# Peptides against a protein of PDB entry 7Q4I, part 226

Target 1, 281 residues: chain A of PDB entry 7Q4I
Amino acid sequence: HENSTIAERLYSEVRVLCWIMTNPSNHQKKARHVKRTWGKRCNKLIFMSSAKDDELDAVALPVGEGRNNLWGKTKEAYKYIYEHHINDADWFLKADDDTYTIVENMRYMLYPYSPETPVYFGCKFKPYVKQGYMSGGAGYVLSREAVRRFVVEALPNPKLCKSDNSGAEDVEIGKCLQNVNVLAGDSRDSNGRGRFFPFVPEHHLIPSHTDKKFWYWQYIFYKTDEGLDCCSDNAISFHYVSPNQMYVLDYLIYHLRPYGIINTPDALPNKLAVGELMPEI

## One batch from the design tools (peptide; made by RFdiffusion4, then SolubleMPNN)

Design b2_p29_4_s1 (from b2_p29_4, 16 letters changed)
Fold by OpenDDE base, seed 3:
Structure b2_p29_4_s1 (fold): chain B 281 residues (1-281), chain A 29 residues (1-29)
Amino acid sequence: as target 1 above (281 residues)
Amino acid sequence: EEKKKKEEEKKKLEKLIEEAEKKAREELE
């Protein structure tokens, strides 16, 4: 019998709304598998689309489909969340319909932070934005205050936030958030290992002779090691996860257990004051 | 030698994933 007491406590104290970026063509192919796997562990799960789907709980946002509209969809998604759901959670995760998330590990990372702190977390990239920005594919999580600042302060001001729907979604939200003093947090664990990953576990865990010229190494904000040392034991997300791989990951993480090994969870850290961040490693 | 070991580990992992995916499909049918 698993002792889930701490996980249950964190579920109540660190409330997460997960919104999934999807489209009508992916409702059945991808999004439903998120709902059937890791998405069920969110306090609230919403699929943001261009068409309503009552079975999926998909919202039809007033945006067109296509890669050039992802930024538009993100803006409308957070407007929708702010209007209808800002008090339903403390933290607001964006993920793609091919992102897999270990929500308990995210709650553990977020636990010390106040949701009133203007901060967001993800896989931090260094280009284009001075403080960095979070990779869209790895998923990123905003505090309630970050959502408020984004929707109320940034979006209405074309000088602070891009008014058109073009551009790289993750870069554009990163610029907007920086302009309203939302901090790009450090999501690394106490050992300096990453938690949000823009690729599948295989690509991170298996040292591929990745060409040192691979764009990822130029984009990462924090230096990461290759291989098993790349990834936190409390990793949060992976991207490009197929529907089948989501079920595999669910089995491996939540059902498969080595007999006789009982993990004692680490003690919860102290809560931070409003506006306080964890010390840089 | 290190390259060979990594390739073998990769193949083992791929096989495990494939087997797990097959089982997951059978349970969903």
Scores: peptide ipSAE 0.009, ipTM 0.395, DockQ to the pose 0.030
Fold by OpenDDE base, seed 1:
Structure b2_p29_4_s1 (fold): chain B 281 residues (1-281), chain A 29 residues (1-29)
Amino acid sequence: as target 1 above (281 residues)
Amino acid sequence: EEKKKKEEEKKKLEKLIEEAEKKAREELE
């Protein structure tokens, strides 16, 4: 009953491969719920694991399990993508098996950018990396050129990219990408509101005076507000979303409608040239 | 009162997240 013409256009023009960080113990508990909800809206969906699962479409990467090996898994995941899937999409999203993503909103953000521009987007943090890095939990998306540079130029060079599998995954990829001149983009909307969130909606949407000692306020690259002004109307991702909450979010976002209210989408911006970015706000 | 309740809920959530993130960082060290 809804007009999805613009969404269908963007599905074709802004192709997204989503890879999900998971492990064998979470295939049934978490990953399958991603596949049954927001993951079905990706152009390609792959689960990166240590064990193959044909029902889930999980790939067994040559890495061990555990939080201390997440960086190793990310390196192998992007190597796998580059080898098998680099031409299957224009953009390559990393998400966790408890990240929820509104893929249409991500396509809207990415629409003006060339996939040949060396850029990536997410929730930008300021520590450790001069240009910033993207939070691992909120999910981050690389252009095709960014993936190429990461795999071909950065990973083979220990001076550019950490060879060990230890360390904070999101920081380490951020360092590697900076070293090959992949730009950390601004994912905020035209009102300066964030689109990628490292926490559940409730944490961001509840208006309150937060403790400024909370690490998040020291890590965020851009100033953010609380309450309804915290988040873009076109928000892309939330983290720590339970399997049950994924189904609730799917219902609220894609099915529940207030009668008599019609949402008219904004006009698409002009496309940028290769290497051109939207101005920061 | 409603604002106060929301503030308390947010503070509780922030503490939980902070503890979880701290634990995750310690496991990586």
Scores: peptide ipSAE 0.023, ipTM 0.534, DockQ to the pose 0.166
Fold by OpenDDE base, seed 5:
Structure b2_p29_4_s1 (fold): chain B 281 residues (1-281), chain A 29 residues (1-29)
Amino acid sequence: as target 1 above (281 residues)
Amino acid sequence: EEKKKKEEEKKKLEKLIEEAEKKAREELE
């Protein structure tokens, strides 16, 4: 009973490859639930692991397991994507196996941008990287050109990109991308509300005066509100989402409907030229 | 009462996340 014509159009015009950071111990515990929920709405879904799993569509990257190897996995994942899948999508999303993504909202955000624009989006943090970097947990999406620059220009050059596999994954890719002039985009909606969230919805939606000593307030690049005004109505991602909560979110977002309320989508914005960004809010 | 409960829940969550993220950063650096 739903009109999905615009969503279908965007599915074809804004092709997204989603790669999921996972490990063999989480294939069944977490990753498969991504595949069974929001991951099915990606144009292509790949799980990046250290072990192959044909049931999951997991790729064995030549890296060890552990948090200190996440940067190594990210480098190898994007190398793998560039070698095998660079033409399979326009945009390339990194997410964790406990990230939930509303892919349609991401396509809506990405629609005006050219995939040939060297840009990436996510929850922008301000430390360590001059232009900012995208929070790893919230997930971040690279344009095709951004992936090309990352893999072809940044990774081969130790002066541009860290050769070691250690370090904070999101910071390190942020440094590399900055060094090859990939722009850290603004993912906020027209009201200035965030779309990528490094925490669960409850953390953002519960109105309270938070302790300003909380690291998040020092890291966030853009000012953000709390409560219902925290988040875009077109929010894209949340982190620390349990497998069970993924199914809950899938139900709430895609199945549960208030009777008599019909949501009409906003008009699509105009396409931007290559290299052009949306104006700052 | 409901507001107070929500605030307490949020503070608890913030603390847990902060501790987890701090630990994660220490392991990665």
Scores: peptide ipSAE 0.024, ipTM 0.530, DockQ to the pose 0.178; fails the geometry check
Fold by OpenDDE base, seed 4:
Structure b2_p29_4_s1 (fold): chain B 281 residues (1-281), chain A 29 residues (1-29)
Amino acid sequence: as target 1 above (281 residues)
Amino acid sequence: EEKKKKEEEKKKLEKLIEEAEKKAREELE
């Protein structure tokens, strides 16, 4: 017996459209497994590709394939969302086809925020963008207003947003969003623990001295602890999750329960006004 | 000993990820 009443409430009140970055070669290999696992918990799930796939619900965007076209795909994806789905959700998550997301934890993080607040969340990186940008692999979530500003204000202006499809996708959207005053939010929990992770859990959870030369430590915007204290109990995403690991994570998170331990949800925070952010920790 | 093993595993993983990310960045440049 599990009480999902609060999760059901948040499902209704914090509507999330998840769009998955994929390509035709990964429809069956990766994207399908997202659809069969965590993607089911999105209010709407769309796979953004270069080819249509009716079984997957994949959209063929007018872009080429390859890493040098990821920025182009992101622009077209958000244009598509704005045109067809802007009112279908309050929040718009980009994830890769090897990103795993605990959508309930994301809804919990997003609950206090107005979707009319120009904000986005993810794993914040510090280089290239003054306010930071969100790691593409960890997934990032835009408010409805952030999507509007991105598509309507940023994309049409080459001075605000790169018109070429080249460049690092996450950096380029980060620049565009900054240029239209979309705030790079702090996704850390009340203990200062991260929620969006650009790697698998094992990378973050193993208590060891990391190589200080590892690029991640130079890129991470906020200081993070190592080991079990690295990660929020309400973590949202992990990257480089294999298809098999997605099913394992689904089982561990949603099915496996220790006998005699009952999880009581924390009280929901107060809702913020439009334009307000949670205080930084 | 178990801690040491975990540290070694983490370092291996970090190296693999770093190499993968480096390649990915180089492809975008």
Scores: peptide ipSAE 0.023, ipTM 0.546, DockQ to the pose 0.170; fails the geometry check

Design b2_p29_4_s2 (from b2_p29_4, 13 letters changed)
Fold by OpenDDE base, seed 4:
Structure b2_p29_4_s2 (fold): chain B 281 residues (1-281), chain A 29 residues (1-29)
Amino acid sequence: as target 1 above (281 residues)
Amino acid sequence: ELEELLEKEKKELEEKIEKLQKKYEEELK
């Protein structure tokens, strides 16, 4: 029998609203599989689209479809969340319809932080934003205060936040958040291993014979090792996960157990004060 | 061998990532 007592506690104490970036063409192809797998472990799950889908719980945002509208969708998604759901959660995760997330590991990372701390987490990239920005594909999570600052302080001011809907959504939100003093947190574990991944596990876990010129190594804010040391045992997300791989991951993570191996969870860290961050590793 | 299969999968992933990188870089322009 599994002991889920700590996971249940964290589910209650670290409430996560997950919003999924999708489009009408992906409702059945991708988004539905998120809903059937990891998305069910969110406290609230919303699919942000251009069309309503009652089966999926998709919201029709007042934006067009296409890559050039992703930033527009992100802005409207967070406006929608702020207006309707800001009190439904403590943390607000953006993920793509091909992102897989281990929500329990995210709650574990977030546990010490106050949701009133203006902070967000994800796979931190170095370019374009001084403090860094979080990769859109890996998913990123905002505190409630970060959402408030984004929607109330940043979005209404064209000097702080891009009014046009064009551009890389992850970079643009990163700029906006920096401009309202939302901190780009360190999501690494105590061993300095990453938790949010912009690619599938296989790419991170397999020691690369990749050219050191591969963009990812230039974009990552923190140095990371290759191989098994690349990734936290408490990894949170992977990107480019196919619908079939979502079910495989769900099985491997939540159902498959090696007989006789019992994991004892680590003790929870102390809670931080408002505005306090964990020491950078 | 498992290593050969992994190497093949790795190459396929690398190619996919390069394509995605180009798209990402184009969006950042």
Scores: peptide ipSAE 0.020, ipTM 0.573, DockQ to the pose 0.254
Fold by OpenDDE base, seed 5:
Structure b2_p29_4_s2 (fold): chain B 281 residues (1-281), chain A 29 residues (1-29)
Amino acid sequence: as target 1 above (281 residues)
Amino acid sequence: ELEELLEKEKKELEEKIEKLQKKYEEELK
C-alpha cells in the first residue's frame, strides 16, 4: 500500500495542464502512449496537432506539419489554451509526444510558486536569450501569468514576438517571454541537480556518453554533472522516450518498489509571494 | 544554419539512443 496523500494534495493545489506537441502520424504511434502513461497524471491533457482526434483529445491547430511549423504550433497552442483552458490549471506544460514527465515531481517543484508569478521552468539553455530559454524537448512549464503575458502581451506585438511560424520554437518562445518579463526560473533541486532533461535518462546517467564538445555542454545554462549526480531524485522530464520506454518508466517509477524501503517525502517548502523566486543556488 | 546543425546533432543523438536501447534490450535477454 502506498501513501499518496501529499501527491493528492499537490494534484489539487498545483493544477497542471499538459499540452503535447504531436502530429496526425504520431497520434497512434506516440501520443496515445503519452495518454496511457504519464499524461493521465496531468489535471488536463491536450494534444496539439493539425488534425482533430476525439479519441486522443487532439486539437487541430491552424498550422501545417513539419519542424518548421513548431513555433507556429506553439503559438496557436497557447492561444488555444488561453482562450479555452486558462482557468483549468495553474501551470501549463509543453511536452513532446516522446517526452516523459513525472508530474508529481513537477508539482513539487512548482508548489512554492504562485501561478500569478510570471515564470517558466524547464531545462534552461544560455544561447540566444539573455536570461536563457527552456529546451523544447525537455518540456517547459509556464505559470498562468506567463501564459497570459505570452498570449496577450507578446504574441500580438511583432516587436516582442516573432510573427512568422519559422524558427526554433523554444528559442522563439524564450525571446517572447523575456520581452514580457516572464522569468526563466531555475528548475534545479536543492542539491543543484537538474530536473528537466532534453535526453533519455541513459544519456545523462552514463558518464562520458557524449564528447565534451557536444553542443549540450555549451548550451546548458547551469553547470551539470555526469553520472548519478546528473539528475535530481525528483527529476521531472526526459526526452526521446520511446512508446515502449514510457510503459517501462511508468512501471519502474510507479509500480516497482524495493521491499523494505520506504521513501518519506521531504516537507513541502513555504509558499512564495507573487513575483518571488527561490534563491539561486 | 545553427538550427540545421542542431537538427543534425539531434538526429544523430536519436539514432545513437535507439542503438543503445536496442543493445541494452538484447543484453538483458
Scores: peptide ipSAE 0.028, ipTM 0.579, DockQ to the pose 0.037; fails the geometry check
Fold by OpenDDE base, seed 2:
Structure b2_p29_4_s2 (fold): chain B 281 residues (1-281), chain A 29 residues (1-29)
Amino acid sequence: as target 1 above (281 residues)
Amino acid sequence: ELEELLEKEKKELEEKIEKLQKKYEEELK
């Protein structure tokens, strides 16, 4: 017998709209599998594409396809969300069609924060943006106020936000958000372990003699450990997850149980005031 | 045998990481 009472409470109190970055060639290949796995645990799920798909609930944004249009697609996606869905959720997650997300763990992280706090979370990188920016692949989540500031204050001002659709999507949104005083939050758990991951679990969990020269170690904002201490027990996301691995992860996380081991959830933290952040560890 | 499997998996992961690094660097240009 499973007790989901706390998860059900958080589902109602910490409402998450998930928008998935996809394209028409990936609707059946990738995006459908997001919808059939972790995406069903979002309060609202929208696929942002260049073509409409009624089976997928995909929106056709007025952008072209290709890597050079990802920033354009992100701008149009958040404009669409602000116009149609800003009151449908408290938090707004961007993920790719090969990102896997444990939405319950994200709700747990977000619970103390006000959605009126101008903040966003993800895997924080240090280059290019003074406060850091969130890795696009790991997914990042904006508060409702962060979305408002992005769409209403940043996007209309070419001095605050790049009007061109070129550039690294995650860096460009990070610059825009910084320019409107949206804070780059700390996603780490109470032990200082990360929750958003730009790679598959295996890349983080296996103590790789990864060359210390690997770019990731230069990009991470916070020091992270390798091996079992790399990752929070309440990890939120992984990237480069194949469609088949999404079903494996769904089975392992939500169905597979070690008999006789009972996990008791930690108590919820106190709620923060508007504009207040958790202390950095 | 387990050690050999781990070494093979490690090598495969290193190759994947290198490919991802190159892609990421290209996107940042």
Scores: peptide ipSAE 0.016, ipTM 0.532, DockQ to the pose 0.291
Fold by OpenDDE base, seed 1:
Structure b2_p29_4_s2 (fold): chain B 281 residues (1-281), chain A 29 residues (1-29)
Amino acid sequence: as target 1 above (281 residues)
Amino acid sequence: ELEELLEKEKKELEEKIEKLQKKYEEELK
């Protein structure tokens, strides 16, 4: 028997719309496996593509395909969300079709925050943006107010937000959000451990003695350790997860149990006022 | 034997990380 009472409460109180970045060639290969695994745990799930797919619930955005159009696709995705779905959720997650997300852990992180606070969370990187920006691959989540500011205040102003569709998607949205005073939040847990990861679990959990010259160590905004201390027990996302690995992760996280070990969840934190953030660790 | 297996796995992960790095750097251009 499983006790999901707290998870059910958070599902109702912390509503998450997940939009998945995909393309027509990946609808069957990748995106359908997101829909069959972790995407089921979102309050709303939408696939953002260049072609409609009624089986997948994919939206055809008015953008071309290719890496050079990712920023264009992100702009159109958030415009679509603002127009059709801004009241359907409190928080709006972008993920790739090879990102795996533990939605319950994201709801736990988001619980104290008001959706009217202009904030977003993810794996924070240091370069290019003064406050930092969130890694595109790890996925990032905007508050409802952050989406409003992005679509209504930033996108219409070429001085605040890049009008063309070129550039790194995650950097460009990070610049736009900073320019409208959307805060880049700290997604680390109370022990200072990361929750959003731009690689597979193996790359974070196994000390690779990657040369300190590896770009990732220069890009991360917060210092992280390698090994078991790399990752929160309440980790939210991993990137470059194959379709087969999504089913393995679903089994390991939601079905596999060590007999005789009962996990007691931590108490929920107090709710913050509008505009208030948790102290940085 | 276990240490040798771990070292082999580590090397394979390092190679994967380097490939992912190059991919990410290309996307930032």
Scores: peptide ipSAE 0.015, ipTM 0.542, DockQ to the pose 0.269

Design b2_p29_4_s3 (from b2_p29_4, 13 letters changed)
Fold by OpenDDE base, seed 3:
Structure b2_p29_4_s3 (fold): chain B 281 residues (1-281), chain A 29 residues (1-29)
Amino acid sequence: as target 1 above (281 residues)
Amino acid sequence: MKEEELKKEKEELEKKIKELEEEKLKELE
């Protein structure tokens, strides 16, 4: 009984491949719940692991498990995508197996951009990388051109990309992407509200007198407010979402409706030329 | 009642934030 015409249009015009960072111990505990919830709204969904799982559609990457191998897994994941799936989508989302994503909101954000523009989006952090980098936990999305530059131009060059598998995954890919002139985009909405979030909704929405010493306030690239003004009405992602919370979010976002309130979507913006970004807010 | 519940919720959130901070720091090392 809902009108999904615009969402269906965007599904066809803004194709998203989602790859999920997981491991064999989390296939049943976490990853399968991504597949059963928000992951089904991706045009293509792939789970990147160290072991194959045919039920999950998990790929066994040639990497070890552990926190120190996340960068290695990211490199191999994008190599795999480039080799097998680069033409299957326009945009390529990395998410964790405890990240929840509203894919329709991501398509809306991405709609004006050309996939041939070397750009990527996420929750932008300011340390370590001059243009910033995207938080790994919040998930980040690369254009097709960004993937090409990462895999073809950056990865083969140890001066552009870290050759070993150590380091913070999100920082290391951020350095690589900057080195090949992939732009760290602004994912904020027209009101300056964030769309990608490195924590659960509760942590962002509750005005906590968060200690100003909290690392997040030192890392966030753009000024953000706490409370209801923290988050876009078209928010894209949240991190540290438990399997149970994924089903709750799926119900609240896609099924629960206040009777008598009809949401009229905003008009789609004009498409940008290749290499063009939205004006800064 | 509401104020006590909010206080308890705040304490639980602060504890969770601290745990997440520690996890993030370990990932950056």
Scores: peptide ipSAE 0.020, ipTM 0.558, DockQ to the pose 0.220
Fold by OpenDDE base, seed 1:
Structure b2_p29_4_s3 (fold): chain B 281 residues (1-281), chain A 29 residues (1-29)
Amino acid sequence: as target 1 above (281 residues)
Amino acid sequence: MKEEELKKEKEELEKKIKELEEEKLKELE
């Protein structure tokens, strides 16, 4: 009973490979719930782990487990993608096994951009990296050209990209990408509202939920508000989403409808040339 | 001299990142 013509068009024209950061202990607890909810809307879904799991479609990367090795896992994940899947998609999303993503909204954001443009998107943070970097938890998406530059130009050069597996994963990839002239894009909508969120919806939607001294307010690259004005109507991701909350979100977003209210989608913007970005807001 | 200073600054930043990550976890618990 739904008209999904535009969504189907974008599914074909804006191909997204989603890779999920996980570990063997979370295959059943978390990762399988991603596969059963939002992950099924990716053009390709791969779980990056230290152990193979054929039921989950998990890949065993040659890395150890632990929070101090997340950067190592990210490097190996993108090497694997470049070697096996670089032509399977136009855009390459990293997400955690507790990140929820509205893939259709991401395709809408990405539609005007060329995948040959060296750009990536996410929740932009300002510290440590001059152009900013994207929060790891909120998920971030690289263009095909960004992946190529990361794997071929950055990773082999220890002057451009950290060879050790230690460090903050999101900061380290941000440094590497900057060093090969991959641009940190602006993921905000036309109203200046964010689309990628490093916390659950509740933490962003409820005013005064956090103290203004909370680190997030010092890290966010663009000014943001709390409450209903915090978030785009076309929001893309939330972090720290429990397995149960993923099913709730799937129901609320894709099934629950207020009777008699029909939302008409905005017209698609014009496509940009290779190397061109949308104007800053 | 500049390379050693950059190395030290990098190490200090990495420590600070680790501390902030730990703090983030504590505040979200």
Scores: peptide ipSAE 0.016, ipTM 0.536, DockQ to the pose 0.052
Fold by OpenDDE base, seed 4:
Order: sequence, then C-alpha cells, then structure tokens
Structure b2_p29_4_s3 (fold): chain B 281 residues (1-281), chain A 29 residues (1-29)
Amino acid sequence: as target 1 above (281 residues)
Amino acid sequence: MKEEELKKEKEELEKKIKELEEEKLKELE
C-alpha cells in the first residue's frame, strides 16, 4: 500500500498540460507509448502532429513535417494551447515522443513558483542565448505567463521572434522567450543536481562514459558531476527513451519497491511571490 | 565476467552517444 496523498495534492495544485511533439509516422510507434505510460500522469495530454488521430488525441497543426518545421510546429502548438487550453493548466510541458517524464517530480519542482511568473524550466544550455535556453529533447516547461508572453507578445513581432519556421526549435523559442523577459529558470535540486536530461539515464549515470569533447559538456549551462551525482533523486526527464524503456521506467519508478525501504517525501517549500525565483545554487 | 560485460555495455553506449551527437548536429543545421 502506498500513500499518494501528497502526489494527489500536487496533481491538483500544480496542473500540468503536456504536449508531445510527434508526427504521423510516430503515432503508433512512439506517441502511443507515451500515452500509455508517463503521459497518463499529466493533467492534460495533447499530441501535436500534422495529422489528426482520435485514438491518440493528436492535433493536426497547420505545419509540414520534418526537422526544418519543428520550430513552426512549436509555435503553432503554443498558439493552439493558448487559444484552447491556457486555463486548463498552470504549467505547459513540451516533450518529444521519446522523452520520459516523472511528472510528480516536475510538480515538486514547480510547486513554489507562481504560474504568473514568466519563467520556464528544462535542461539549460548556454550557447546562442544569453540567459540560456532549454534543450528541446529533455523537455521544457513554461508557466502560464510564459506561454502568454510567447504567444501574445513574442510571436506577432518578427523582431522578437523568428517568423520563419526554420532553425533549431529549442534555440528559437529560447530567443523568443528571452526577448519577452521570460526567465530561464534553474531546474537543479538543492544539491545542484540536474533534473532534466537530454539523454537516457545510462548516459548520465556512468562516469567518464562520454568523451571530454562531447558537445554536451560545452552546451550545459551549469556544471554537472558525472556518475551518481549527475542526477537528482527527483529527476524529471530523460530523452531518447525507447518505447520499451518507457514501460521499464514506469515499472521501476512506480511499481518496483525494495522491501522494507519507505521513502518519506520532503516537506514542500514555501510558495514564492509572483516574479520570485528560488535562490540559485 | 563482470569486466567483459561492462566492456560490452560501454561499447554499446559509445555507439549510442555517437548517434546522438549526429542527431544533435542535424538539429542545429
């Protein structure tokens, strides 16, 4: 028997709309498995595609397919969310159809923040954007105010936000958000460990597994340790998670328990005022 | 036995890292 009372409370108080970046070719191959695993724990789950799929609850956005259109899809996705769903949640997560998310851990991170604070979180990268930007693959979460600013203030202004649909999706939204004073938050835990990860757990957990020349080390905004200290005990996301691995992770995280070990949740932090951020670690 | 298994695992992960690097490069283009 598990006590989920706190998780249930956070489910109600920290409402998350998850939108999944997908395409018609991945509806059955990938997106369906998100829906069958971690996506169930979102308050609302929407698949953003170029084709409608009633079984998946996929929305057909007016965009083409391909990597060159990912930015276009992101813009249209957030426009769609703003128009139809801005009041359905407090926070708006973008994830890929091969991203795995522990939504409860995300709610825990987000709990102290006001949705009216113009902030977004994810795996922060340092290039191209002065304040940094969030890795697209790791998933990133916008506050309601951040979505509003993005859609209402940034998108209509070509000087603030790229009108062309080309470019790196995560970089472009990062530029747009910076230009409307949406803050790139620090998603690290109190120990300085990351929560959003652009790779599978194995790549982060194994020390010295990557070459020192690996681009990731040049892109990360915050210094990170290798090995077990790489990752928060309250990690939120991993990328490049296969459909099969999603089920494995679901089992390991939500079902498998070591007998005799009871995890007691930490106390919730105090809520922050509008515009206030947690102290940097 | 454990060392050989770890070696194989490392090799598999190195391949995956290479794939991910290539994917990231394509995203930036």
Scores: peptide ipSAE 0.020, ipTM 0.567, DockQ to the pose 0.260
Fold by OpenDDE base, seed 5:
Structure b2_p29_4_s3 (fold): chain B 281 residues (1-281), chain A 29 residues (1-29)
Amino acid sequence: as target 1 above (281 residues)
Amino acid sequence: MKEEELKKEKEELEKKIKELEEEKLKELE
């Protein structure tokens, strides 16, 4: 019923390794549901944990559990990826076990970029890091070159990358990446709409007279709108997605179709040269 | 701080969603 030719092409040409931040207590409660939903659309899916789980494909990283160890886990995860999987993909997505990702939309965004370009994408925040950093919860994707620079150049140098395991993992990796000249890309679509979201769709789609003091509005790097104009039609990720909501989203996105409406994909953009970025909007 | 703010925001949104759903249901009746 569907023409997936372009999606299949992108699956082959824009290879994505997804690593999921999880812990042993969430293997069955959350991570399993990622594996059963959007995670199956990654070229490679790995769960980064403190305990091995062969059924889940979870790796036991040499880190403790808890929020104070998230940065440590991120460092070890990328070290593991670099050692074992750097050639298995072109792009390397970090997501949480409550992040939902439309991998096809991510491939579409990434298509023009060379994996040899030192760049990463996500929901860009402005504090702490001059060029910005990507929100951890929304998920962020590194090019192969970005991973290389992170692991080989940044991590071994305490002046470039925090050696201890404390701190906000997304901020810390953002600092490290900046220090090795990995560019914080613009993930917005051609209409200036965001693709990576640190909250559930409802948070972004429903115009909330939220307190303008809400931290998110101070953290976002790019201006964003509320309501239906908040989000790209090719949105990539949402955070705080419950296991049940993952199945709902899978159904809505990949199965439910309005009869008589045919979506025609936009033409693929031209590929960029190594080091070249799309023009900022 | 961020988590507390997020929790509050989520609760407000959930209430709003519920209200909207109820209103929509009434319109369909």
Scores: peptide ipSAE 0.023, ipTM 0.538, DockQ to the pose 0.033; fails the geometry check

